# Ledger of designs, part 80: peptides against a protein of PDB entry 4DOW

Target 1, 157 residues: chain A of PDB entry 4DOW
Amino acid sequence: TFSWVGRPLPNRKQFQQMYREICMKINDGSEIHIKVGQFVLIQGEDNKKPYVAKLIELFQNGAEVPPKKCARVQWFVRFLEIPVSKRHLLGRSPPAQEIFWYDCSDWDNKINVETIIGPVQVVALAPEEVIPVDQKSEETLFVKLSWNKKDFAPLPP

## One batch from the design tools (peptide; made by RFdiffusion4, then SolubleMPNN)

Design b2_p20_8_s1 (from b2_p20_8, 9 letters changed)
Fold by OpenDDE base, seed 3:
Structure b2_p20_8_s1 (fold): chain B 157 residues (1-157), chain A 20 residues (1-20)
Amino acid sequence: as target 1 above (157 residues)
Amino acid sequence: SIEEEVKASLEKKNAEALAK
Protein backbone atom coordinates (compact mmCIF):
# COMPACT_ATOMS: atom_id res chain seq x y z
CA THR B 1 0.00 0.00 0.00
CA PHE B 2 1.26 3.41 -1.01
CA SER B 3 0.08 6.75 0.30
CA TRP B 4 1.27 10.29 -0.10
CA VAL B 5 3.02 12.02 2.75
CA GLY B 6 2.45 15.69 3.24
CA ARG B 7 0.74 18.21 1.07
CA PRO B 8 1.19 18.54 -2.67
CA LEU B 9 4.10 20.61 -3.84
CA PRO B 10 3.64 23.56 -6.13
CA ASN B 11 3.78 22.60 -9.77
CA ARG B 12 2.72 23.96 -13.11
CA LYS B 13 1.53 20.73 -14.59
CA GLN B 14 -2.16 20.33 -14.95
CA PHE B 15 -3.79 17.16 -13.74
CA GLN B 16 -0.78 16.33 -11.61
CA GLN B 17 -0.23 16.63 -7.91
CA MET B 18 3.40 16.49 -6.94
CA TYR B 19 4.69 15.20 -3.67
CA ARG B 20 8.00 15.03 -1.89
CA GLU B 21 7.46 11.82 -0.06
CA ILE B 22 5.49 8.61 -0.25
CA CYS B 23 4.77 6.04 2.38
CA MET B 24 5.10 2.38 1.60
CA LYS B 25 3.32 0.04 3.95
CA ILE B 26 4.80 -3.42 4.09
CA ASN B 27 3.15 -6.71 4.93
CA ASP B 28 4.32 -6.68 8.52
CA GLY B 29 2.59 -3.37 9.03
CA SER B 30 5.77 -1.36 9.09
CA GLU B 31 6.09 1.77 7.02
CA ILE B 32 8.91 2.95 4.82
CA HIS B 33 9.05 6.54 3.72
CA ILE B 34 10.66 7.23 0.38
CA LYS B 35 11.53 10.73 -0.76
CA VAL B 36 12.38 12.37 -4.03
CA GLY B 37 16.09 12.05 -4.60
CA GLN B 38 16.39 8.65 -3.02
CA PHE B 39 17.19 5.46 -4.81
CA VAL B 40 14.79 2.58 -5.09
CA LEU B 41 14.59 -0.95 -6.31
CA ILE B 42 11.97 -1.56 -8.96
CA GLN B 43 10.44 -4.94 -9.47
CA GLY B 44 11.74 -6.74 -12.50
CA GLU B 45 10.91 -9.99 -14.12
CA ASP B 46 10.73 -13.10 -12.06
CA ASN B 47 14.08 -14.63 -11.24
CA LYS B 48 15.80 -11.38 -12.07
CA LYS B 49 17.41 -8.76 -9.94
CA PRO B 50 15.35 -5.65 -9.37
CA TYR B 51 15.96 -2.58 -11.44
CA VAL B 52 17.52 0.46 -9.84
CA ALA B 53 16.31 4.01 -10.16
CA LYS B 54 16.61 7.41 -8.59
CA LEU B 55 13.34 9.11 -7.80
CA ILE B 56 13.14 12.44 -9.57
CA GLU B 57 9.49 13.21 -9.11
CA LEU B 58 6.55 11.77 -7.23
CA PHE B 59 3.15 12.64 -8.54
CA GLN B 60 -0.41 11.59 -8.81
CA ASN B 61 -1.45 11.41 -12.42
CA GLY B 62 -4.89 12.88 -12.54
CA ALA B 63 -5.09 12.48 -16.27
CA GLU B 64 -5.64 8.80 -15.81
CA VAL B 65 -8.87 7.21 -14.73
CA PRO B 66 -8.56 6.30 -12.01
CA PRO B 67 -5.70 8.54 -10.91
CA LYS B 68 -2.47 6.69 -10.40
CA LYS B 69 0.44 7.26 -8.10
CA CYS B 70 3.50 7.60 -10.28
CA ALA B 71 7.14 8.47 -10.17
CA ARG B 72 9.50 9.95 -12.69
CA VAL B 73 12.87 8.31 -12.38
CA GLN B 74 16.45 8.36 -13.46
CA TRP B 75 17.29 4.83 -14.42
CA PHE B 76 20.35 2.88 -13.62
CA VAL B 77 21.23 -0.29 -15.41
CA ARG B 78 22.86 -3.41 -14.14
CA PHE B 79 25.61 -4.93 -16.20
CA LEU B 80 23.39 -7.79 -17.22
CA GLU B 81 20.87 -5.35 -18.64
CA ILE B 82 23.45 -4.17 -21.15
CA PRO B 83 23.40 -6.02 -24.46
CA VAL B 84 25.83 -8.89 -24.56
CA SER B 85 27.42 -7.53 -27.69
CA LYS B 86 28.45 -4.35 -25.94
CA ARG B 87 29.48 -5.57 -22.53
CA HIS B 88 33.06 -5.91 -23.69
CA LEU B 89 33.23 -2.14 -23.97
CA LEU B 90 33.58 -1.94 -20.23
CA GLY B 91 36.93 -3.63 -20.47
CA ARG B 92 36.58 -5.35 -17.14
CA SER B 93 34.37 -7.69 -15.21
CA PRO B 94 32.32 -5.59 -12.85
CA PRO B 95 31.34 -6.72 -9.40
CA ALA B 96 27.74 -7.60 -8.83
CA GLN B 97 27.19 -4.40 -6.87
CA GLU B 98 28.12 -2.12 -9.73
CA ILE B 99 25.42 -0.29 -11.62
CA PHE B 100 25.60 2.29 -14.36
CA TRP B 101 23.94 5.64 -14.81
CA TYR B 102 21.55 5.29 -17.72
CA ASP B 103 22.29 8.29 -19.88
CA CYS B 104 19.40 8.41 -22.30
CA SER B 105 17.08 11.04 -23.66
CA ASP B 106 14.18 9.41 -21.87
CA TRP B 107 14.49 11.67 -18.87
CA ASP B 108 10.76 11.52 -18.37
CA ASN B 109 10.70 7.84 -17.59
CA LYS B 110 7.62 7.11 -15.56
CA ILE B 111 6.81 4.24 -13.28
CA ASN B 112 3.91 3.24 -11.16
CA VAL B 113 4.87 3.44 -7.52
CA GLU B 114 3.44 -0.01 -6.99
CA THR B 115 6.49 -1.36 -8.75
CA ILE B 116 8.75 -0.04 -6.01
CA ILE B 117 10.13 -2.78 -3.84
CA GLY B 118 11.95 -0.52 -1.45
CA PRO B 119 14.82 1.87 -0.99
CA VAL B 120 18.42 1.07 -1.76
CA GLN B 121 21.71 2.78 -1.15
CA VAL B 122 23.64 3.94 -4.19
CA VAL B 123 27.12 5.33 -3.79
CA ALA B 124 28.98 7.18 -6.49
CA LEU B 125 32.67 6.39 -6.71
CA ALA B 126 35.59 7.86 -8.55
CA PRO B 127 37.20 5.64 -11.15
CA GLU B 128 40.19 4.98 -8.94
CA GLU B 129 38.10 3.91 -5.99
CA VAL B 130 37.64 0.23 -5.36
CA ILE B 131 34.14 -1.12 -5.12
CA PRO B 132 33.79 -2.97 -1.85
CA VAL B 133 32.35 -6.42 -2.08
CA ASP B 134 29.31 -6.76 0.11
CA GLN B 135 27.82 -10.00 1.25
CA LYS B 136 24.40 -8.79 0.24
CA SER B 137 24.36 -7.57 -3.33
CA GLU B 138 21.31 -5.41 -2.76
CA GLU B 139 22.53 -3.71 0.38
CA THR B 140 24.67 -1.11 -1.33
CA LEU B 141 25.17 -0.48 -5.00
CA PHE B 142 27.96 1.51 -6.57
CA VAL B 143 28.17 3.59 -9.70
CA LYS B 144 31.28 4.80 -11.51
CA LEU B 145 30.18 5.13 -15.11
CA SER B 146 27.28 6.00 -17.30
CA TRP B 147 25.85 3.95 -20.12
CA ASN B 148 24.35 5.76 -23.09
CA LYS B 149 23.24 2.70 -25.03
CA LYS B 150 26.39 2.94 -27.13
CA ASP B 151 29.31 3.14 -24.78
CA PHE B 152 30.42 3.69 -21.24
CA ALA B 153 31.45 7.12 -20.09
CA PRO B 154 32.43 8.94 -16.93
CA LEU B 155 29.63 9.77 -14.56
CA PRO B 156 27.79 12.97 -15.19
CA PRO B 157 28.60 15.71 -12.70
CA SER A 1 -2.37 -6.45 -11.38
CA ILE A 2 1.06 -5.59 -10.11
CA GLU A 3 2.57 -7.64 -12.87
CA GLU A 4 0.78 -5.58 -15.44
CA GLU A 5 1.89 -2.41 -13.73
CA VAL A 6 5.47 -3.60 -13.68
CA LYS A 7 5.33 -4.40 -17.34
CA ALA A 8 3.86 -1.04 -18.18
CA SER A 9 6.34 0.82 -16.03
CA LEU A 10 9.42 -0.93 -17.30
CA GLU A 11 8.47 -1.41 -20.92
CA LYS A 12 10.20 1.66 -22.20
CA LYS A 13 13.21 1.29 -19.97
CA ASN A 14 13.62 -2.33 -20.85
CA ALA A 15 13.28 -1.67 -24.54
CA GLU A 16 15.95 0.97 -24.44
CA ALA A 17 18.27 -0.84 -22.10
CA LEU A 18 18.20 -4.07 -24.01
CA ALA A 19 18.41 -2.53 -27.44
CA LYS A 20 21.55 -3.43 -29.35
Scores: peptide ipSAE 0.047, ipTM 0.616, DockQ to the pose 0.070
Fold by OpenDDE base, seed 5:
Structure b2_p20_8_s1 (fold): chain B 157 residues (1-157), chain A 20 residues (1-20)
Amino acid sequence: as target 1 above (157 residues)
Amino acid sequence: SIEEEVKASLEKKNAEALAK
């Protein structure tokens, strides 16, 4: 179950009410609060690791019937999401904790908040920095490069 | 269903990032 936290933020977008924070209630009754700017795991297909995204906006879409709780996101991609034919362009075998900034912002990336599994930590690193080896790869993810469907590139400063 | 919502939410990403 998802519910808005706080009052709607001022905005001029038609049919949208924007929020800063959303509450996710888990089966055990506990609650997780997720805010704009945080990184989240999003449910993927069966036998696939969750997708990773940064929350850009949280909004209720009043144009839909019934209104739905949505988010606009900045996508990351895991190495295994990159086409097999392009993986060699990285020139190395990345650790499981590495993700890539998806540099394709041609249109709005909207999701339904019901697809959010939970928050995740994402840390930006310089190319020369070493990714720590942790017991669980999903504890902290690291990003060094962007992927634009053609090639990898360093993250802008 | 939740599965349908997941599919709808990821359709753009799938189309852009996973189609090729």
Scores: peptide ipSAE 0.046, ipTM 0.620, DockQ to the pose 0.074
Fold by OpenDDE base, seed 4:
Structure b2_p20_8_s1 (fold): chain B 157 residues (1-157), chain A 20 residues (1-20)
Amino acid sequence: as target 1 above (157 residues)
Amino acid sequence: SIEEEVKASLEKKNAEALAK
């Protein structure tokens, strides 16, 4: 169950109410608060690791019936999401904790908040910095490079 | 259903990520 925290932020969008924070209530009754700017795991396909995204906006879409709780996100890509034919462009075998900034302009990077599994920590590193190896890869994820469907590049500012 | 909502949200990402 997801519910908005606080009052809507001022905006002039006709069909959107924007928020800074959302509350996720999990099955054991505990609550997790997630804010704009944080990173989250998004439910993936069966037997696949969750997707990773940064929350850019939280909003209720009043144009839908009934209104939906949504988020605009910046996507990250796991190495295994990159086509096999392009993986060699990295020039190395990345650790499981490495993700890549998805540098593509999609039409609308909108998700339903119901797809959010929970928060995750993402740390940006310089290319020369060593990624700490952890047995639990979902504890902290690391990003060094962007992926634009053609090649890898340094992170955008 | 929640499952359908998840599918709708992910299909776009998957298509874009795996297009090339």
Scores: peptide ipSAE 0.047, ipTM 0.616, DockQ to the pose 0.087; fails the geometry check
Fold by OpenDDE base, seed 2:
Structure b2_p20_8_s1 (fold): chain B 157 residues (1-157), chain A 20 residues (1-20)
Amino acid sequence: as target 1 above (157 residues)
Amino acid sequence: SIEEEVKASLEKKNAEALAK
């Protein structure tokens, strides 16, 4: 279950109440708080790795009945999400922990918060920096490049 | 399902990338 934390932020968007933080209650009764700006894992296809995204906005969509808790996200893509025919453009075999900034804005990137699995650590690295692959960093994802559906490029500023 | 909606959106993006 998901619930808003704090009071809604002031905004002029019709039918939308924006929030800074959301609380995720897990089956064991524990709670995880997730804030705008953090990175999250999003439920993917069964038996597949979850998607990765950065939370840009948290909002309740009052235009829907009943109102839905939503998020706007900046997507990342895993290497396996890159079309097979274009993976060679990377010029290397990336480690499993590497993800890519999805440099495309062809839609509003809205998701339902119910698809959020939990938070994840994402670290931006310079091209020359080595992605550590050890037990302690196993749950950390790393980003060096962007993907714009045509080619890989340096990260946006 | 909600999960399917998210999946479909990414698949759509991937499909578009394949078409180019």
Scores: peptide ipSAE 0.041, ipTM 0.611, DockQ to the pose 0.080

Design b2_p20_8_s2 (from b2_p20_8, 10 letters changed)
Fold by OpenDDE base, seed 3:
Structure b2_p20_8_s2 (fold): chain B 157 residues (1-157), chain A 20 residues (1-20)
Amino acid sequence: as target 1 above (157 residues)
Amino acid sequence: SIEEEVKKSLEEANAKALAK
């Protein structure tokens, strides 16, 4: 289950109540708090790895009946999510931990918070930096480049 | 830059203990 943490933030959107934090209650009764600006795993399709996203906004959509808890996100894309015909443009074989900043507007950036699996650590690296593959970083994802459906590029400023 | 933004986000996240 998901519940808002704290009071709504001031905003000018009449049909939205914005929040900075949401609480996820897991089956074992434990609670995970996720804030705007953190990175999360989003439920993918069957037999697919979860999607990766950065939380930009947390809001309750009052335009829907009943109101839904939603989030706006910045998407990342995994290498295997990139079309096979375009993967060669990277010019290297990325480690499994590498993700790419999705620099396109064609993907819906609104999600239901119920699709959030949990938080994930994402680290930005310079192009010359090596992605570590040690055990301590096994669950950490790394981003060096952006993907705009046409080519890979350095991260936007 | 986005890189700096991500780094800052990471720093903020690391400042707090994650549930996992």
Scores: peptide ipSAE 0.026, ipTM 0.558, DockQ to the pose 0.030; fails the geometry check
Fold by OpenDDE base, seed 1:
Structure b2_p20_8_s2 (fold): chain B 157 residues (1-157), chain A 20 residues (1-20)
Amino acid sequence: as target 1 above (157 residues)
Amino acid sequence: SIEEEVKKSLEEANAKALAK
């Protein structure tokens, strides 16, 4: 179950109410608060790892009946989501914790909040920095590069 | 930069979590 936290933000969009925070209630009754700017795991296909995204906007879409709780996100992509024919362009075998900034507009960046599994920690690193592989960083994902379906590149400024 | 934006976002999130 998802519910808005706080008052809606001032918005000129007639059918969209903007929010800063949403509350996710888990089956055991515990609550997790997620805010704009945080990183989340999004439900993937069967037998696939969850997608990773940064929350850009939280909004209620009043144009739909009934209104739906939605989010706009910036996508990240896992190495295994990149086509096999292009993986060699990285020039190395990335650790499982590495993700890439998706620098394309072809993916729908609007999601239903019900697809959010939970928050996740994402840390940006310079290309020369080493990704730590230990128990302390097991739940942390790391991003060094962007992917634009053609090549890998440094993160946008 | 995106790198700085990500770092800033993480720091802000952590700060808010610690303040609760």
Scores: peptide ipSAE 0.027, ipTM 0.549, DockQ to the pose 0.028; fails the geometry check
Fold by OpenDDE base, seed 4:
Structure b2_p20_8_s2 (fold): chain B 157 residues (1-157), chain A 20 residues (1-20)
Amino acid sequence: as target 1 above (157 residues)
Amino acid sequence: SIEEEVKKSLEEANAKALAK
């Protein structure tokens, strides 16, 4: 179950009410608060790892009946989501913790908040920095590069 | 930059988590 936290932000969009924070209630009754700017895991397909995204906006879409709780996101891509024919362009075998900033506009960046599994930690590193692979950091994802469906590149400014 | 944005987002999230 998802519920808005706080009052809607002032905006002039006719069918959208924007928020800073949403509350996710888990089966055990505990609550997790997620804010704009945080990183989340999104439901994937069967036997696929969850998608990774950064929350850009939280809003209620009043154009739908009934109104839907939605988010706009910036997508990341896991290495295994990249076509096999293009993976060699990285020039190395990345650890499982590495993700890539998706620098394309062909993906729909609007999601239903119900697809959010939970928050995740994402750390940006310089290309030359080593990704920690110790047990204590296994839950953390790391991003060094962007992927634009053609090649890998440094992160955009 | 995106790198700085990601780092800042992480720092803010951590700070808020520690404050609660």
Scores: peptide ipSAE 0.027, ipTM 0.555, DockQ to the pose 0.028; fails the geometry check
Fold by OpenDDE base, seed 2:
Order: sequence, then structure tokens, then C-alpha cells
Structure b2_p20_8_s2 (fold): chain B 157 residues (1-157), chain A 20 residues (1-20)
Amino acid sequence: as target 1 above (157 residues)
Amino acid sequence: SIEEEVKKSLEEANAKALAK
């Protein structure tokens, strides 16, 4: 279950109440707070790894009945999500922890918060920086490049 | 840059977590 934390932000968007933080209650009764700007794992397809995204906005969509708790996100893409025919364009075999900034507008960036699995750590690295492979960084994802469905490129400014 | 944005986001998240 998800619940808003704090009061809605003042805005003029019709049918939308914006928030900075949401509380996710897990089955064991524990609570996780997730804020705008943090990175999250999103429920993927059956037997597929979860999607990775950065939370850009948290809002309640009042245009729906009943109102839906939603988020706008910036997508990342895992290497295995990239078509096999184009993976060679990277020119290297990436570690499993590497993800790519999705630099396309064709994907819907609106999600239901109920699809959020939980928070995840994402670290941006320069191309020359080495992705650490240690026990502490095992759950951390790293981004060096963007993917625009045509080629890999440096991260946008 | 996105790199700076990601770093900033991480730092802010960590700072807030530590402030609790």
C-alpha cells in the first residue's frame, strides 16, 4: 500500500495534486519512504528483471475514478533490454550492474506507484571510471552512457 | 549534466537519510 507523506505542493495543474514523498508499506508492516529525485525499481514483466527509473514527479491523478497515485519518471534501460541486434554497438561487454539513460520520448513516463518495488541506488560515472565490483556495491547500479534506440552516447548534459 | 544530476540526487538522498 502507498500513502502520501506531507501536504500537497501548490500547483495549477488541473486534477493533479503533487507531492514530494510517498510512503510504501510492505507486507511485513515496515515502511519505506521514497522521495522525488530518488531511483526506484519498477515491476517488470513476468520472469523479467525490474525496470529502473528516477522519480521526477509524484502526483495524484484526480481525473481518474477512483483517483490514482502516480509518478512521472526518467527511464533507464538495462543492457539486456536493448535489442540483441544493437548490443554490439556498445563495443564492450558491460557488467550486470550497468544501466543506461534512456534518451527517447517514445516511452510513457507515467507509472502507477503500485508498480514500484522499492528504492535502488544509482551512481553516475565518467566513461573512464571503473564500475566497482565489491560486496558493498553489489546492489548498486551504475550509469555511464545514454541509449537512444539508435546508438550509445555520453550522458546528456 | 545528467551525471551531475544523478550525483546530486544520490547525495541529497543520502544526506536526508543521515539527517533522520
Scores: peptide ipSAE 0.026, ipTM 0.552, DockQ to the pose 0.028; fails the geometry check

Design b2_p20_8_s3 (from b2_p20_8, 14 letters changed)
Fold by OpenDDE base, seed 3:
Structure b2_p20_8_s3 (fold): chain B 157 residues (1-157), chain A 20 residues (1-20)
Amino acid sequence: as target 1 above (157 residues)
Amino acid sequence: SIEDKVKADLEKANQKALAK
């Protein structure tokens, strides 16, 4: 169950009410508050691993009947989501914790909040920085590069 | 907090899945 937290933010988009925070209630009754700017896991297709995304906007889509709670996201991709034929372009074997900024417009960046599994920690690193492998970083994902379906590149500023 | 615990559990589960 998802519910908005706080009052709608000012916006100029017709049929949309924007919010900064949403509350996710899980089965045991506990609540998780997720804010714009945080990273989340999104339900994968079939038995695929969850997608990773950064929340850009939270909004109620009034154009839908009934209105739907939605989010706009910046997608990330896991290495294994990249076509096999292009993985060599990375030039290294990435750790499992590494993800990539998806720099393409072919993926719809609007999602239903119902697809959100929960929050996840994502840390951006410079190319020269080493991805930590200690226990403190075990639960964290790391991003160094972007992927635009053609090649890897430095992260967008 | 409960929220923090749930978040940690989710992240842990995610990493375990990635490690397989």
Scores: peptide ipSAE 0.028, ipTM 0.611, DockQ to the pose 0.030
Fold by OpenDDE base, seed 2:
Structure b2_p20_8_s3 (fold): chain B 157 residues (1-157), chain A 20 residues (1-20)
Amino acid sequence: as target 1 above (157 residues)
Amino acid sequence: SIEDKVKADLEKANQKALAK
């Protein structure tokens, strides 16, 4: 169950009400608040790891009947989501915690909030920084590079 | 890991949904 937190933000979009925060109620009755700018796990296909995304916008789409709670996201990709034929371009074997900024527009960046599994911690690192593998950081994902379906590149600003 | 826990929770939720 998802519900908006707070009042809608001022905007002129005819069919959209924008919000800063959404509340996710999970099965045990506990609540998780997720805000714009945070990172989330998105439901993947069966037997696959969830997708990783940064929340850019939270909005209710009034053009749909009934209105849908939606989000616009910046996608990230896991190494295993990259085609096998292209993985060698990284030049190294990344740790499982590494993800990549998806620098393409071919993916729909609009999602239904119902596909959000929960929040996740993502930390941006410089290329020379080492990804921690200790137990304290095992829950954190790290991003150092972007992927544009052709090659890896430094992170966008 | 958090990812594993999330997956497990999702699977449980899916199973519950399928049982309905």
Scores: peptide ipSAE 0.022, ipTM 0.548, DockQ to the pose 0.060
Fold by OpenDDE base, seed 1:
Structure b2_p20_8_s3 (fold): chain B 157 residues (1-157), chain A 20 residues (1-20)
Amino acid sequence: as target 1 above (157 residues)
Amino acid sequence: SIEDKVKADLEKANQKALAK
C-alpha cells in the first residue's frame, strides 16, 4: 500500500499532482517513507534481479481513470544487463555492487509506485576509487560510469 | 522491518551476480 505524504507541490501540469514523499506500508503494518532524490529498487520480471533507479518525480496521474500513483526515474543498469558483445568495452570485470548510469532515452522512465520494492543506497565514486566488497558494504551499490548503449563514459555532472 | 527486507533482497541480488 502506497500513500502520499504531505501536500501537493506547486505544479503547472494540468493533470498531475506532484509530491515530495510517499509512504510504503506492508501487510504486517511496517512502513517506510521514500523521497524524491532517493534511490530505489524496482521489481523486475520473474527470476530477474530488481532494477535500480533514482526517483526524479513523484506524482499522481490524473489523466488516468482511476488516477495512478507514479514516479519518474533515472535508470541504472547492471553489468549483466549490458549486451555480451559490448561488455569488453569496460576493460575490467566489475564487482557485483557496481551499476552504471543509463544515458539513453529509449527506456520508459515512468513507473507505477507499486513496483517499488524499497530504498537502496547508491554512492557515486571517481574512477580511481576502490569499490569496497566487504560484508559491511554489501548493502550499498556504487556507480562510476554511464552507459549509452554504445560505450562507457564518465558520470554526468 | 521492511528496510531489513530490502537489504536482504539487495544482498541476494548481489550474491546472484557474484555467482554468474
Scores: peptide ipSAE 0.027, ipTM 0.608, DockQ to the pose 0.032
Fold by OpenDDE base, seed 5:
Structure b2_p20_8_s3 (fold): chain B 157 residues (1-157), chain A 20 residues (1-20)
Amino acid sequence: as target 1 above (157 residues)
Amino acid sequence: SIEDKVKADLEKANQKALAK
């Protein structure tokens, strides 16, 4: 289950109440708090790795009946999500923990918070920096480049 | 499934953090 943490943020958007933080309650009763600006894993298809996204906004959509708890996100894409015919454009074989900033607007960036699996750590690196591949870093994802469905590019500042 | 594993790992990590 999901519940809002704290008071709604001041905003002028009709039918929307914005929040900074949401609480995710797990089956054992424990709670995970997720804030705007954090990275999360989003539910994917069966037997597929979850999608990766950065939370931009948390809001309750009052235009829906009943009101829905929603989020706006910045998507990331895994290498294996990129079409096979275009993977060669990277010019290298990336480690499994590398992801790419999705620089397109064709994907819906609004999600239901119920699709959130949990938080994940994402670290931005310069192109020349080496992605650590050890047991301690296996849970961390790294981003160096963006992907715009045409080519890879350096991350924007 | 992969998703189940992720959830399990997060749960374990969260429990460990809360127990600290």
Scores: peptide ipSAE 0.025, ipTM 0.561, DockQ to the pose 0.036

Design b2_p20_8_s4 (from b2_p20_8, 10 letters changed)
Fold by OpenDDE base, seed 1:
Structure b2_p20_8_s4 (fold): chain B 157 residues (1-157), chain A 20 residues (1-20)
Amino acid sequence: as target 1 above (157 residues)
Amino acid sequence: SIEEEVKKSLEEQNAKALAK
């Protein structure tokens, strides 16, 4: 279950109440608080790895009946999500922990908060920096480049 | 830059984790 934490933020958007933080209650009764700006794993298709995203906004969509708890996100993309015909453009075989900043607007960036699996750590690296593959970093994802459906590029400024 | 933004977000996450 998900519940809002704190008071709604002032905003000018009609039928939307914005929040800074949401509480996720897990099956064992423990609670995880997630804030705007944090990175999360989002439920993917069956037998596929979860999607990765940065939370940009948390809001209740009052235009729907009943109101839905939603989030706007910045997507990342995994290497295996990139079309096979274009993977060669990277010029290397990335480690499993590498993700790419999705620099396109074709994906719906609004999600239901119920699809959030949990928080995840994402670290930005320069292209020349080596991704740590030690056991302690197994849960950490790394981003060096962006993907715009045409080519890989350095992260936008 | 996006790199700095990501790093900043990570720092905020770490700070919160340490505060718990």
Scores: peptide ipSAE 0.118, ipTM 0.684, DockQ to the pose 0.028
Fold by OpenDDE base, seed 5:
Structure b2_p20_8_s4 (fold): chain B 157 residues (1-157), chain A 20 residues (1-20)
Amino acid sequence: as target 1 above (157 residues)
Amino acid sequence: SIEEEVKKSLEEQNAKALAK
């Protein structure tokens, strides 16, 4: 289950109540608080790894009946999500922990919070920095480049 | 598992946050 934490933020949008934080209850009874600006795993399709995203906004969409708890996100893309025909453009074989900033607007960046699996750590690195392969960083994802469906590029300013 | 991944990630983030 998901519930809003705190009071709604001041907003000019008529049918949207914005929040800073949401609480996710997990099956083991524990609670995880997720805030705007954090990175999350989003439920993928069957046989697919979870999607990775940065939370930009948390809001309740009052235009829907019933109102839905939603989030606006910045998408990342895993290397395996990139079309096979384009993967060679990277010029290297990335580690499994590398993700890419999705620099396109063709994907809907609105999600239902119910699709959030949980938080994930994402660290930005310079292109020359080496992705550490240690047990401590096993679950940490790293981003060096952006992907715009045409080519890889430096991260957006 | 996904749950283990989430838990591990959360623990790591919390540990780093506490260490700062």
Scores: peptide ipSAE 0.024, ipTM 0.574, DockQ to the pose 0.028
Fold by OpenDDE base, seed 4:
Order: C-alpha cells, then sequence, then structure tokens
Structure b2_p20_8_s4 (fold): chain B 157 residues (1-157), chain A 20 residues (1-20)
C-alpha cells in the first residue's frame, strides 16, 4: 500500500498533484518513506533482477480514472541488460554491483509507484576508484559511467 | 554534475538515517 506524505506541492499542471514523499506500507505493518531524489528498485520481468532508478518526481495522475500514483525516474542499467554485442566496449569485466546511468530517452520514464520494491543505495565513483566488493557492501550499487546505447562515457555533468 | 548529484543524494540519505 502506498500513500502520499504531506501536502501537494504548488504546480501549474492541471491534472497532476506533485509530492515530495510517499509512504510504502509493507505486509508486516512496517512503513518505509521514500522521497524524491532517492534510489529505488523496481519490479522487473520474471527471472530478472529488479530495475534500478532514481526518483525524479512523485505525482498523482488525475487524468486517469481512478487517479494513479506515479513517479518519473532516471533509469540505470545493469551490465547484463546491455546487449551482448556491446558489452566488450567496457573493456573490463564489471562486478555485479556496478550499474550505469542510462543516457537515452527511448525508455518510458513514468512508472506506477506500485512497481517499487524498495529503496536501494547507489554510490557514484570516479573511474579510477575501486568498487569495494565485500559482504558489507553487497547491497550497495555503484555507478561510474553512463551508457547511451552506443558507448560508455563519463557521467553527464 | 550527475556524479555530484548522486553523491549529494547519498549524503542526504545517510544524514537522515543517522538522525533517526
Amino acid sequence: as target 1 above (157 residues)
Amino acid sequence: SIEEEVKKSLEEQNAKALAK
């Protein structure tokens, strides 16, 4: 169950109410608060790892009946999501914890909040920095580069 | 930059976690 936290933000969009925070209630009764700017895991396809995204906007879409709780996101891509024919462009074998900033507009960046599994920690590193691979950091994802469907590049400024 | 934005977001998350 998802519910808005706080009052809607002032905006000029007729059919969209924007929020800063949403509350996710889990089956055990516990609550997780997720805010704009945080990173989340999103339900993937069967037998695939969850998608990773940064929350850009939280909004209620009043144009739908009934109104839907939605989010706009910035996508990340896992190495295994990159086409096999392009993976060699990285020039190295990345650890499982590495993700890439998806620098392309071909993916729909609007999601239903119901697809959010939970928050995840994402850390940006310089290309020369080593990704720590230990038991303590297994749940942390790391981003060094962007992927634009053509090549890997430094993160956008 | 995106790198700074991600770092800032992480710092904010950590600060909130520590404040609880």
Scores: peptide ipSAE 0.107, ipTM 0.666, DockQ to the pose 0.027
Fold by OpenDDE base, seed 2:
Structure b2_p20_8_s4 (fold): chain B 157 residues (1-157), chain A 20 residues (1-20)
Amino acid sequence: as target 1 above (157 residues)
Amino acid sequence: SIEEEVKKSLEEQNAKALAK
């Protein structure tokens, strides 16, 4: 179950009410609050790892009946999501914790909040920085580069 | 489970937030 936290933000978008925060109630009855700017895991296909994204906007889509709780996201991509024929372009074997900034506009960046599994920690690193492998950081994801479907590149400014 | 992993991640984030 998902519910808005706080009052809607002032905006002039006719069919959208924007919010800063959403509450996710999980099966054990506990609640997790997720805010704009945080990173989230999004439900993938069966037997596949979840997608990773940064929340850009939280909004209720009033154009739908009934209104839907939605989010706009910046996508990340896991190495194994990169086409096999292009993976060699990285020039190295990345650790499992590494993800890449998706620098393309061909993916729909609007999602239903119901697809959100929960928050995840993402840390940006310089190319020369080493990804920690300690057990305490095993659930943390790291981003060094972007992927634009053609090649890997530095992160966008 | 994924839920346990997310919860673990959240705990780590909260710990870091409290340390700031």
Scores: peptide ipSAE 0.024, ipTM 0.569, DockQ to the pose 0.028

